# Peptides against a protein of PDB entry 6D0Y, part 117

Target 1, 225 residues: chain A of PDB entry 6D0Y
Amino acid sequence: ETEDHLESLICKVGEKSACSLESNLEGLAGVLEADLPNYKSKILRLLCTVARLLPEKLTIYTTLVGLLNARNYNFGGEFVEAMIRQLKESLKANNYNEAVYLVRFLSDLVNCHVIAAPSMVAMFENFVSVTQEEDVPQVRRDWYVYAFLSSLPWVGKELYEKKDAEMDRIFANTESYLKRRQKTHVPMLQVWTADKPHPQEEYLDCLWAQIQKLKKDRWQERHIL

## One batch from the design tools (peptide; made by RFdiffusion4, then SolubleMPNN)

Design b2_p20_5_s3 (from b2_p20_5, 12 letters changed)
Fold by OpenDDE base, seed 3:
Structure b2_p20_5_s3 (fold): chain B 225 residues (1-225), chain A 20 residues (1-20)
Amino acid sequence: as target 1 above (225 residues)
Amino acid sequence: SSLEKKMREEGKKLAEEKKL
């Protein structure tokens, strides 16, 4: 009964309530902290599950984990380890959609003070380094660049504030790769018969341009891309 | 949201207090 109750609480957080979201998150963090001695494994599994399966609640769950990490640092560490394991498993299984979402989740955990900025920079360095690997399919190289760039809206500001030189190096390497890679002409994007032919940009080139603009705007965006 | 930012800041404070 208690396990089912915890599942319900975790899954329903962020739903319409008479209380503020902040109050609900703080309350839930307190409940979960109190139950960790008896139900740590269950709570850990539940949080990993909702983090993976409910992308619409990304910021809610990263915030919750941030609060839990502040209350119980060891639990926060175990959660990150579990998420990293899941990321590795997704990559091994070529589940790129899950993997990129996990990278975004981990990226936002930097803002929640669960993951240190240097650790995230190191992860992105590792991702971009794949572009330099020999005998690696371009699709793999492209994905790692995509995973990096598509995560920057969540963490770029924090990383540049703390690790600007390292980030600039990663950007330079990314730019170099994007210039030298083969562009795939995807015919399906030509379906826009709109009267004004917008030059169809390749998805990574388009993303790169968006991120460069975001960087120029000091990572201030009105809406998450 | 402004709310999430406040919670993140609170989490930071709590984390800093536990490291002391």
Scores: peptide ipSAE 0.047, ipTM 0.686, DockQ to the pose 0.029; fails the geometry check
Fold by OpenDDE base, seed 4:
Structure b2_p20_5_s3 (fold): chain B 225 residues (1-225), chain A 20 residues (1-20)
Amino acid sequence: as target 1 above (225 residues)
Amino acid sequence: SSLEKKMREEGKKLAEEKKL
């Protein structure tokens, strides 16, 4: 297979086809596995690229990586390392939007059995620990809390099933931080069109409330109709 | 999706088999 063909296959996965998405992903995983001996670096780069650039296909690519990891554990590890490296680079570049997406992607990789739950817990512990660091701007502290909380819809269930005590500690630390941080009253026009006028809450407080509710609901996403 | 869940469960089984 040509490099161009691999790129096309990776980019087009999940698009309309005569086959099921499952079949397409399994087929693609097989093709990629077979080509790893010759095109490992290219495949790795392509997967990292599409993972970053195609957020609408997050679950498709996390699943694909999960399938590849199941076939080739070393490749899965290298992919995670590459994504973590990219996360670090995004943070260094102050690209917080990319960084938070990468954290979500990594979070969903836990569900795909690419990243162990304890490793993700450790990452979140590290994130929340930034809130305790001296001489760190609040914006940075807030971002790490945001990155943590905003990733929990993807991975919170799995982490609480396996590491409930550690997660509770992270939650306690997060709550403590949220109580003591300076709230900038930025009127976020959160147009919650929902019938009950929710008081305008600060974005982290709002997110915290949402995550607390999700936790209480045992991480079952209520289809907000 | 139900499909994603199924695939993840299958992936888990495969991953567990490799650790054994």
Scores: peptide ipSAE 0.040, ipTM 0.664, DockQ to the pose 0.028
Fold by OpenDDE base, seed 5:
Structure b2_p20_5_s3 (fold): chain B 225 residues (1-225), chain A 20 residues (1-20)
Amino acid sequence: as target 1 above (225 residues)
Amino acid sequence: SSLEKKMREEGKKLAEEKKL
């Protein structure tokens, strides 16, 4: 009965309530902290599951994990380890959609003070370094660049504030790769930016342009894509 | 959201207090 109750509380957080979301998250963090001595493994599994399966609640669950990590750093560490294992498993299974979402989730955990900025920079360095490996298919290289660039809306500000030199190096390597890679002209993946008749850009070139603009705008999103 | 920003700021304060 208690385990089912915890599952219900975790799954329903962020739904319409008479209380503020902030109050509900703080309350849930308190409940989960109190139950960790008896149900740590269950709570860990539940949080990993909702983090993976409910992308619409990404910021809710990253915030919840941030609150739990602030209360119990050991639990926060175990959660991150579990998420990294899941990321590795998703990559091994060629589940690239799940993998990229997990990278975004981990990226937002930096903002929630669960993952240190240097650790996330190191992860992105590792991703972009795949572009330099000779025996890796371009599709895989492109995915790592996509995973990096598509995560920057969540964490780019924090990483540039703390590790600007390292981030500039990653950007330079990314730009170099994008210039030398074979472009596939898939018309459906071309995003027209309204302001200039840009030739139909490939999805990574388009994403790169968007991220460059975001960087110039000091990581302030004016338009919710 | 304003809520996320506030929660992140609170999380930062809590993290800083535990490092002391």
Scores: peptide ipSAE 0.041, ipTM 0.655, DockQ to the pose 0.027
Fold by OpenDDE base, seed 2:
Structure b2_p20_5_s3 (fold): chain B 225 residues (1-225), chain A 20 residues (1-20)
Amino acid sequence: as target 1 above (225 residues)
Amino acid sequence: SSLEKKMREEGKKLAEEKKL
């Protein structure tokens, strides 16, 4: 009964309540902390599950884990380890959609003080380094760049504040790769006879432009992407 | 989204408060 109750609490956090989200998260963190001595494995499993399966609640669960990590640092570490294992498993299974989401989740954990900024920088360095690997399909290289760039809205500000030089290096490497990679032009049906068909910008080039703008705007999202 | 941004900022504040 207690396990089922914990599952319900974890799954329902962030839903409409008479209390503020902050209050609910703080309350839930307290409950979970108190139950860790008896239900650590269950709580860990539940958090990993909801973190993976409920992307719409990403910030809720990263915040929750942040609160838990502040209360129990060892638990936070175990959670990160579990998420990294899941990321590796997703990559091995070629589940790139899950993998990219997990990278975003981990990225936001930096903001929640669960993952150190240098560790995230190192991860991104590793991702972008794939672009330099020999005998690797471009699709794989592109994915790692995509995973990096698409995660920056969550963590770019924090990483540049703490590791600006390293981030600039990663950006330079990324830019270099984007310039030299083969672009698959999807022949857009020139349906729009407008005089200057803006060729549909390739998705990575488009993403790069968006991230550059975000960086220029000091990582403040002005427009709801 | 504006909501996500708000939630991230709120989460950051909460995390910072707990780290102190």
Scores: peptide ipSAE 0.035, ipTM 0.643, DockQ to the pose 0.030

Design b2_p20_5_s4 (from b2_p20_5, 10 letters changed)
Fold by OpenDDE base, seed 4:
Structure b2_p20_5_s4 (fold): chain B 225 residues (1-225), chain A 20 residues (1-20)
Amino acid sequence: as target 1 above (225 residues)
Amino acid sequence: SELEEEMRKKGKELMEEKKK
């Protein structure tokens, strides 16, 4: 395979075809695995790129990475490391939108057995621990809470199944922070449809309420907006 | 989106099968 061909294959995966998405992903994973000896760096870069730039294909690429990880754990690890580096870079650049998406991507990688649940819990523990740092601006602290909470739709079920006690601690710390933080009125952040409409709330409070509801519903999303 | 959720579910199931 040529580099251009690999790029095309990776970028176009998930598009309409005669085969199922699962079949296409399996096939692509096989192709990529076979080409790793020659194009490892390129493939890694491409996957990192599409993971960042094609949010509409989040689950496609997390699944693809999962398949590749199953075939080559070293590559999977390197991919995660690259994504973590990118997350750090995004944060350094104050690109919070990219950063939060990367956290969500990483979160979904737990479902794809690329990232272990305990590792993700540890990451979220680190995020929420920032709320306890006084030398960090609230906007930054708020972002970490947002990143944590907004990622739970992707991984909350798995994390609570594996690390319920630790997750409860994170939740408790989050709740404590939300109670003591300075609040401002911002547009409603509603991602999920609930039986009862959410009132207008501060965005983190709103998100918190949504996540609490999701948790109460055993992490089953009834409807995604 | 609902589509994304479906894909996530399918992907998870697929990966679970591969893990076994």
Scores: peptide ipSAE 0.026, ipTM 0.616, DockQ to the pose 0.029
Fold by OpenDDE base, seed 2:
Structure b2_p20_5_s4 (fold): chain B 225 residues (1-225), chain A 20 residues (1-20)
Amino acid sequence: as target 1 above (225 residues)
Amino acid sequence: SELEEEMRKKGKELMEEKKK
């Protein structure tokens, strides 16, 4: 019954409440911290589940994990490890949609001080390095670039503030790959909402252009034209 | 703690930004 209660609290955070979302998150973090001695495994599983299945609440749950990590660093580490394992499993199963959401989630955890910026940079370096592997199909190489670029709206600012040189290297490698890869026109990726429809373009080129604009605007999405 | 306050602030900022 207590486990069911925890599930309800975690799943419903961010929904209509008499209290602010901020206060609810702080309160929930406190509740979860207090219950970790008895329900750590269950809480870990629940957080991993909602992180995976509720992408619309990404920022809510990354913030929750951030608050919880501030209270219990050991648990935060275990959570990240579980998420990385899930990412690997998703990739092995060719579940690219789940995998990209997990990468975005991990990216936003950098902003929440759960994952160190250098660690995320290293992950992205590993992703982009796949583009240089000869025995990897282009569809897989393209996905790693997509996963990297599509995560930058969440973490690009933080990474450039702390690891600008390394990020520039990753960008250079990405640009180089985009220039030499085979291209197919597809609908423009909807990373940001646009008022006007766009003609079909190569989806990675479209995303690249969006990210370049975002970078130019100091990673402020509201300034994207 | 100071760290918790920082996280609260960051969370608020992120949520406001992503809500738009």
Scores: peptide ipSAE 0.029, ipTM 0.638, DockQ to the pose 0.037
Fold by OpenDDE base, seed 5:
Structure b2_p20_5_s4 (fold): chain B 225 residues (1-225), chain A 20 residues (1-20)
Amino acid sequence: as target 1 above (225 residues)
Amino acid sequence: SELEEEMRKKGKELMEEKKK
């Protein structure tokens, strides 16, 4: 494929076709691999772009990157480095929405054998460690906790299977922070259970409760939207 | 979403098979 076709191929993957998604992803990975010698920078840029702008296709593109990494390990490493750089830039610009998408993307790359579990654990340790820094505004501390917790549906199972002790420490630190942080509670953010009424919880408390339940259920979702 | 979960599972399986 030529340069003019690469953008279209990458953006349209996962759309309805006569072939299976798996087949399409394998095919696209092959095309991209073949074009890396000539268009590596463009392909890298395009993949980073869709990872940020098309969150609805997150699992499609993480799988694609996984397949590409399996074909070209060096490119996979360069892609991860580019994503980390982009994450840092997003955080510097206070673009929290973009940043959280990148964290989720990186999280799912663990399942795709692109990022090692210990590396992801280290990242989350760094995130949660921000909660211990008093000079950091709470809005930013809250974001790091949110980024961590909201990524666990994608990677929690894998991380606990390989680094349970470290994950438990991160959870303990997270719980400690959530107990001491300033809370803003509104009716629309409350969660109720049929069997046990509990006080109103704000978005992070609700998320924490959901993740605790997910962990209890061995990282298997009972209700999927 | 249900679709994302399905793709995640399929993707993981696909990657595992590719590594073998």
Scores: peptide ipSAE 0.029, ipTM 0.626, DockQ to the pose 0.030; fails the geometry check
Fold by OpenDDE base, seed 1:
Structure b2_p20_5_s4 (fold): chain B 225 residues (1-225), chain A 20 residues (1-20)
Amino acid sequence: as target 1 above (225 residues)
Amino acid sequence: SELEEEMRKKGKELMEEKKK
């Protein structure tokens, strides 16, 4: 009964309410904290599940985890560990779509002060370092670059504020890789605007261009994604 | 998205307040 109730509360957070989302999140964090002594494992599993399966609520759940981490630091650490394990499992299962989303989720946890900026930088360094491994298929190397670049909308600002030199190094390595890799043509990436039609680009080159623009714009998104 | 950015900003602010 109580477990079902917790599941309901966690799954329904962010839905329409008379109270503000912030108030609801703080309230839920308090409830979860109070129940940790009895239902820690269940709560951990539930949070991991919704974090993985409800991408539309990414910022809601990262915020929730952030609030809970502020109340119980040990739990926050355990949650991150569980998410990392899930990421590894996703990669082993070749579920790259889930894996990239998990990386984005972890990235946003930096903003919520659950993951330290240096730790995220280290993760991205590890990702980009795969591009230097010759025995790894290019498709896998490309994925790590994709995972890195596609996560920067969520964490690029914070990482450059804290670790600009390290990030510049990662960017340089990424750029170098993109220049030397074998490119695959992707017609679907052509964007047409009223005044400036964009030619079709290779998907990583396109993403790179988007991230470079985002960086130039001081990590402020001007377009609704 | 704009909504996500707003949520991220609010979330970050909330976390910063809680860390004080």
Scores: peptide ipSAE 0.027, ipTM 0.610, DockQ to the pose 0.029

Design b2_p20_6_s1 (from b2_p20_6, 9 letters changed)
Fold by OpenDDE base, seed 2:
Structure b2_p20_6_s1 (fold): chain B 225 residues (1-225), chain A 20 residues (1-20)
Amino acid sequence: as target 1 above (225 residues)
Amino acid sequence: MQELIEKMRKEGEKLAEEKK
């Protein structure tokens, strides 16, 4: 395979085809595995690029990486390391929108058996521990809580199945923080539901409520967060 | 789509186990 051809294959995966998405992903994983001896660096760069820049294909590329990791764990490891480096660079550059997306991407890699559940739990423990940092702005604490909570739709089920006790501790710490943090004033804006009107909540409180509902529903998404 | 993704993930797990 040529470099240009590989780029085309990787970028266009998931588009309309005569074959199923499953077949296309399996096929592409096989092609990439076979070409690693010759194009490892290029393939790694391409996968990192599309993972970062094509959020609409998140589950496609996490699945692809999962399949490839199963074929070549060393490459899978290098990919994860590259993505973690990207996350760190994003945080250093204060690019928090990219950073939170990367956390979600890494979260979904747990479902694809690329990242171990205990490792993701450890990451989230580190995130929530920021709420205990001294002499830092609340916006920093809030962001890490947001990054944690907003990633749970992608990985909450898996983490609770494997690390329920640890996850409960993280939840307890999160709840405690949310209760004691300063809240931005919410204007008199009401959200109307089929049952009754209610005031619009502060964004983290709202997200927390949504995640608690999701947890109660055993992480089956019936509504869009 | 969700069912397909889950199927793919299970296939990945199977492959991983075979590599051990």
Scores: peptide ipSAE 0.031, ipTM 0.651, DockQ to the pose 0.032
Fold by OpenDDE base, seed 3:
Structure b2_p20_6_s1 (fold): chain B 225 residues (1-225), chain A 20 residues (1-20)
Amino acid sequence: as target 1 above (225 residues)
Amino acid sequence: MQELIEKMRKEGEKLAEEKK
């Protein structure tokens, strides 16, 4: 395979094909594995790029990485390292949108057996621990809680199956923080239906409620959060 | 985060060795 051909294959995976997506992913994983000796760096860069820049293909690329990781654990590790490095860079640059997406991507990698559940728990522990930092803006604390909570639809089930006690501790800390934090004074939007106004909750409180419901439903999502 | 990277690396290496 040529470098250009690899780029094309990686970027176009998941597009319309005569074969199933699963078959295409398995095939691509095989091709990439075979080409790692010659094009590891390029493949790594390409995968990181598409993982970051093509959010519509999140599950495609997490699955691909999962398949590739099963074939080559070292490469899978390098990929995770690269993604974490990118996350760190995004955080440093205050690119919160990219950062939260990367956390979500990493979360789904747990389901693909690329990231171990304990590692993800540790990451979330680190995130929630930011709520305990002193002399920092609340927005910083809020964001890390948001990043944690907003990722749970992708990984909450797996984490509670493997690390329920640790997750409960994280939840307790999160709840404690949410109770003591100050709510931003913004005009409340109200939904009116048949003279029944419903004020919109603060975004973190709302998300918290949704996640609690999801947890109660044993992480079986019945609707889009 | 650096610690997490190292942890993941070690875990990956362990899994790779176990697979062989």
Scores: peptide ipSAE 0.029, ipTM 0.637, DockQ to the pose 0.021; fails the geometry check
Fold by OpenDDE base, seed 1:
Structure b2_p20_6_s1 (fold): chain B 225 residues (1-225), chain A 20 residues (1-20)
Amino acid sequence: as target 1 above (225 residues)
Amino acid sequence: MQELIEKMRKEGEKLAEEKK
């Protein structure tokens, strides 16, 4: 396979075909595995690129990486390292939208058995620990809480199944922070279908309520967050 | 973050060993 052909295969995975998505992903994983000896760096760069630039295909590429990791665990590790480096770079560049997406991507990699649950718990512990930092803007504390909470739809079930006590501690710390932080009330930019007007709610309080509901529902999503 | 990367790698290796 040529580098250009590999790029085409990786970019087009998930598009309409005569075969199932699962079959296509298995096939592509086999092709990529076979080409790793010759094109490892290129494949790594391509996967990192599509992971970042095609958020609509998040589950497709996390699954693909999961399949590759199962075939070559060294490559899986290198991919995770590359994504974490990208996360650090995004944070340094104040690209917080990309950063939060990368956290979600990494979260879904736990489900694909690329990242161990304890490692993700440790990451979230680090995020929530920012709320305890002194002499930093609240917006920084809020963002890390947001990054944590907004990632739980992808990984909350797995983390509570594996590390319930640690997750409860993180939740307690999060709740404590949310109670003591200064709240900024802003209108919710949502079209409400209810006959009665809904009250405005602060964005983190709203997200917290949604996550609490999700947790209560055993992490089975019934609504799009 | 570097410590976390190393931890993830080590745990990944354990997972790989369990699959063998």
Scores: peptide ipSAE 0.024, ipTM 0.617, DockQ to the pose 0.020
Fold by OpenDDE base, seed 4:
Structure b2_p20_6_s1 (fold): chain B 225 residues (1-225), chain A 20 residues (1-20)
Amino acid sequence: as target 1 above (225 residues)
Amino acid sequence: MQELIEKMRKEGEKLAEEKK
């Protein structure tokens, strides 16, 4: 395969096809695996790039990476390392939008068994631990909580299946932080729709409530987060 | 999205089991 061809294949995966997405991904994984000896670096870069630049295909590329990881664990590891490096770079650059997306991407990689559940739990523990640090701006604390909570739709089920006790601890710490953090106190407005009122809430409180509901629903999404 | 996530999770689980 040529580099251009590989790029095309990687970028176009998930597009309309006569075959199932799963079949296409498996096929692509096979192609990429076969080309790793010659184009590993290029493939790695391409995957990292599309993973970052095409958020609409998050689950497609996490799945692809999962398939590749199953075929070549070393490559999968390198990919994760690259993504972690990018996350660190994003954080250093205060690019929190990219960073949070990367956390979500990494979270979904747990579902694809590219990242072990305990490792993700450890990451989230580290995130939430920031809330306990002194001399840290609240905005930073809030971001880590946000990054954690906003990633749970992708990985909460898996993490609670594997590490429920640890997750509960993280949740407890998160809840504690949310209760004590400073927030803009504005009179709560409620939007009344038919049978159920929707309160106006601070964004983290709102997210927390949604995640709690999701958890209560056993991580089966019944509403749009 | 949830359905897709779950599907991918299941597929990943199968793959992981095959590699054990």
Scores: peptide ipSAE 0.023, ipTM 0.587, DockQ to the pose 0.028

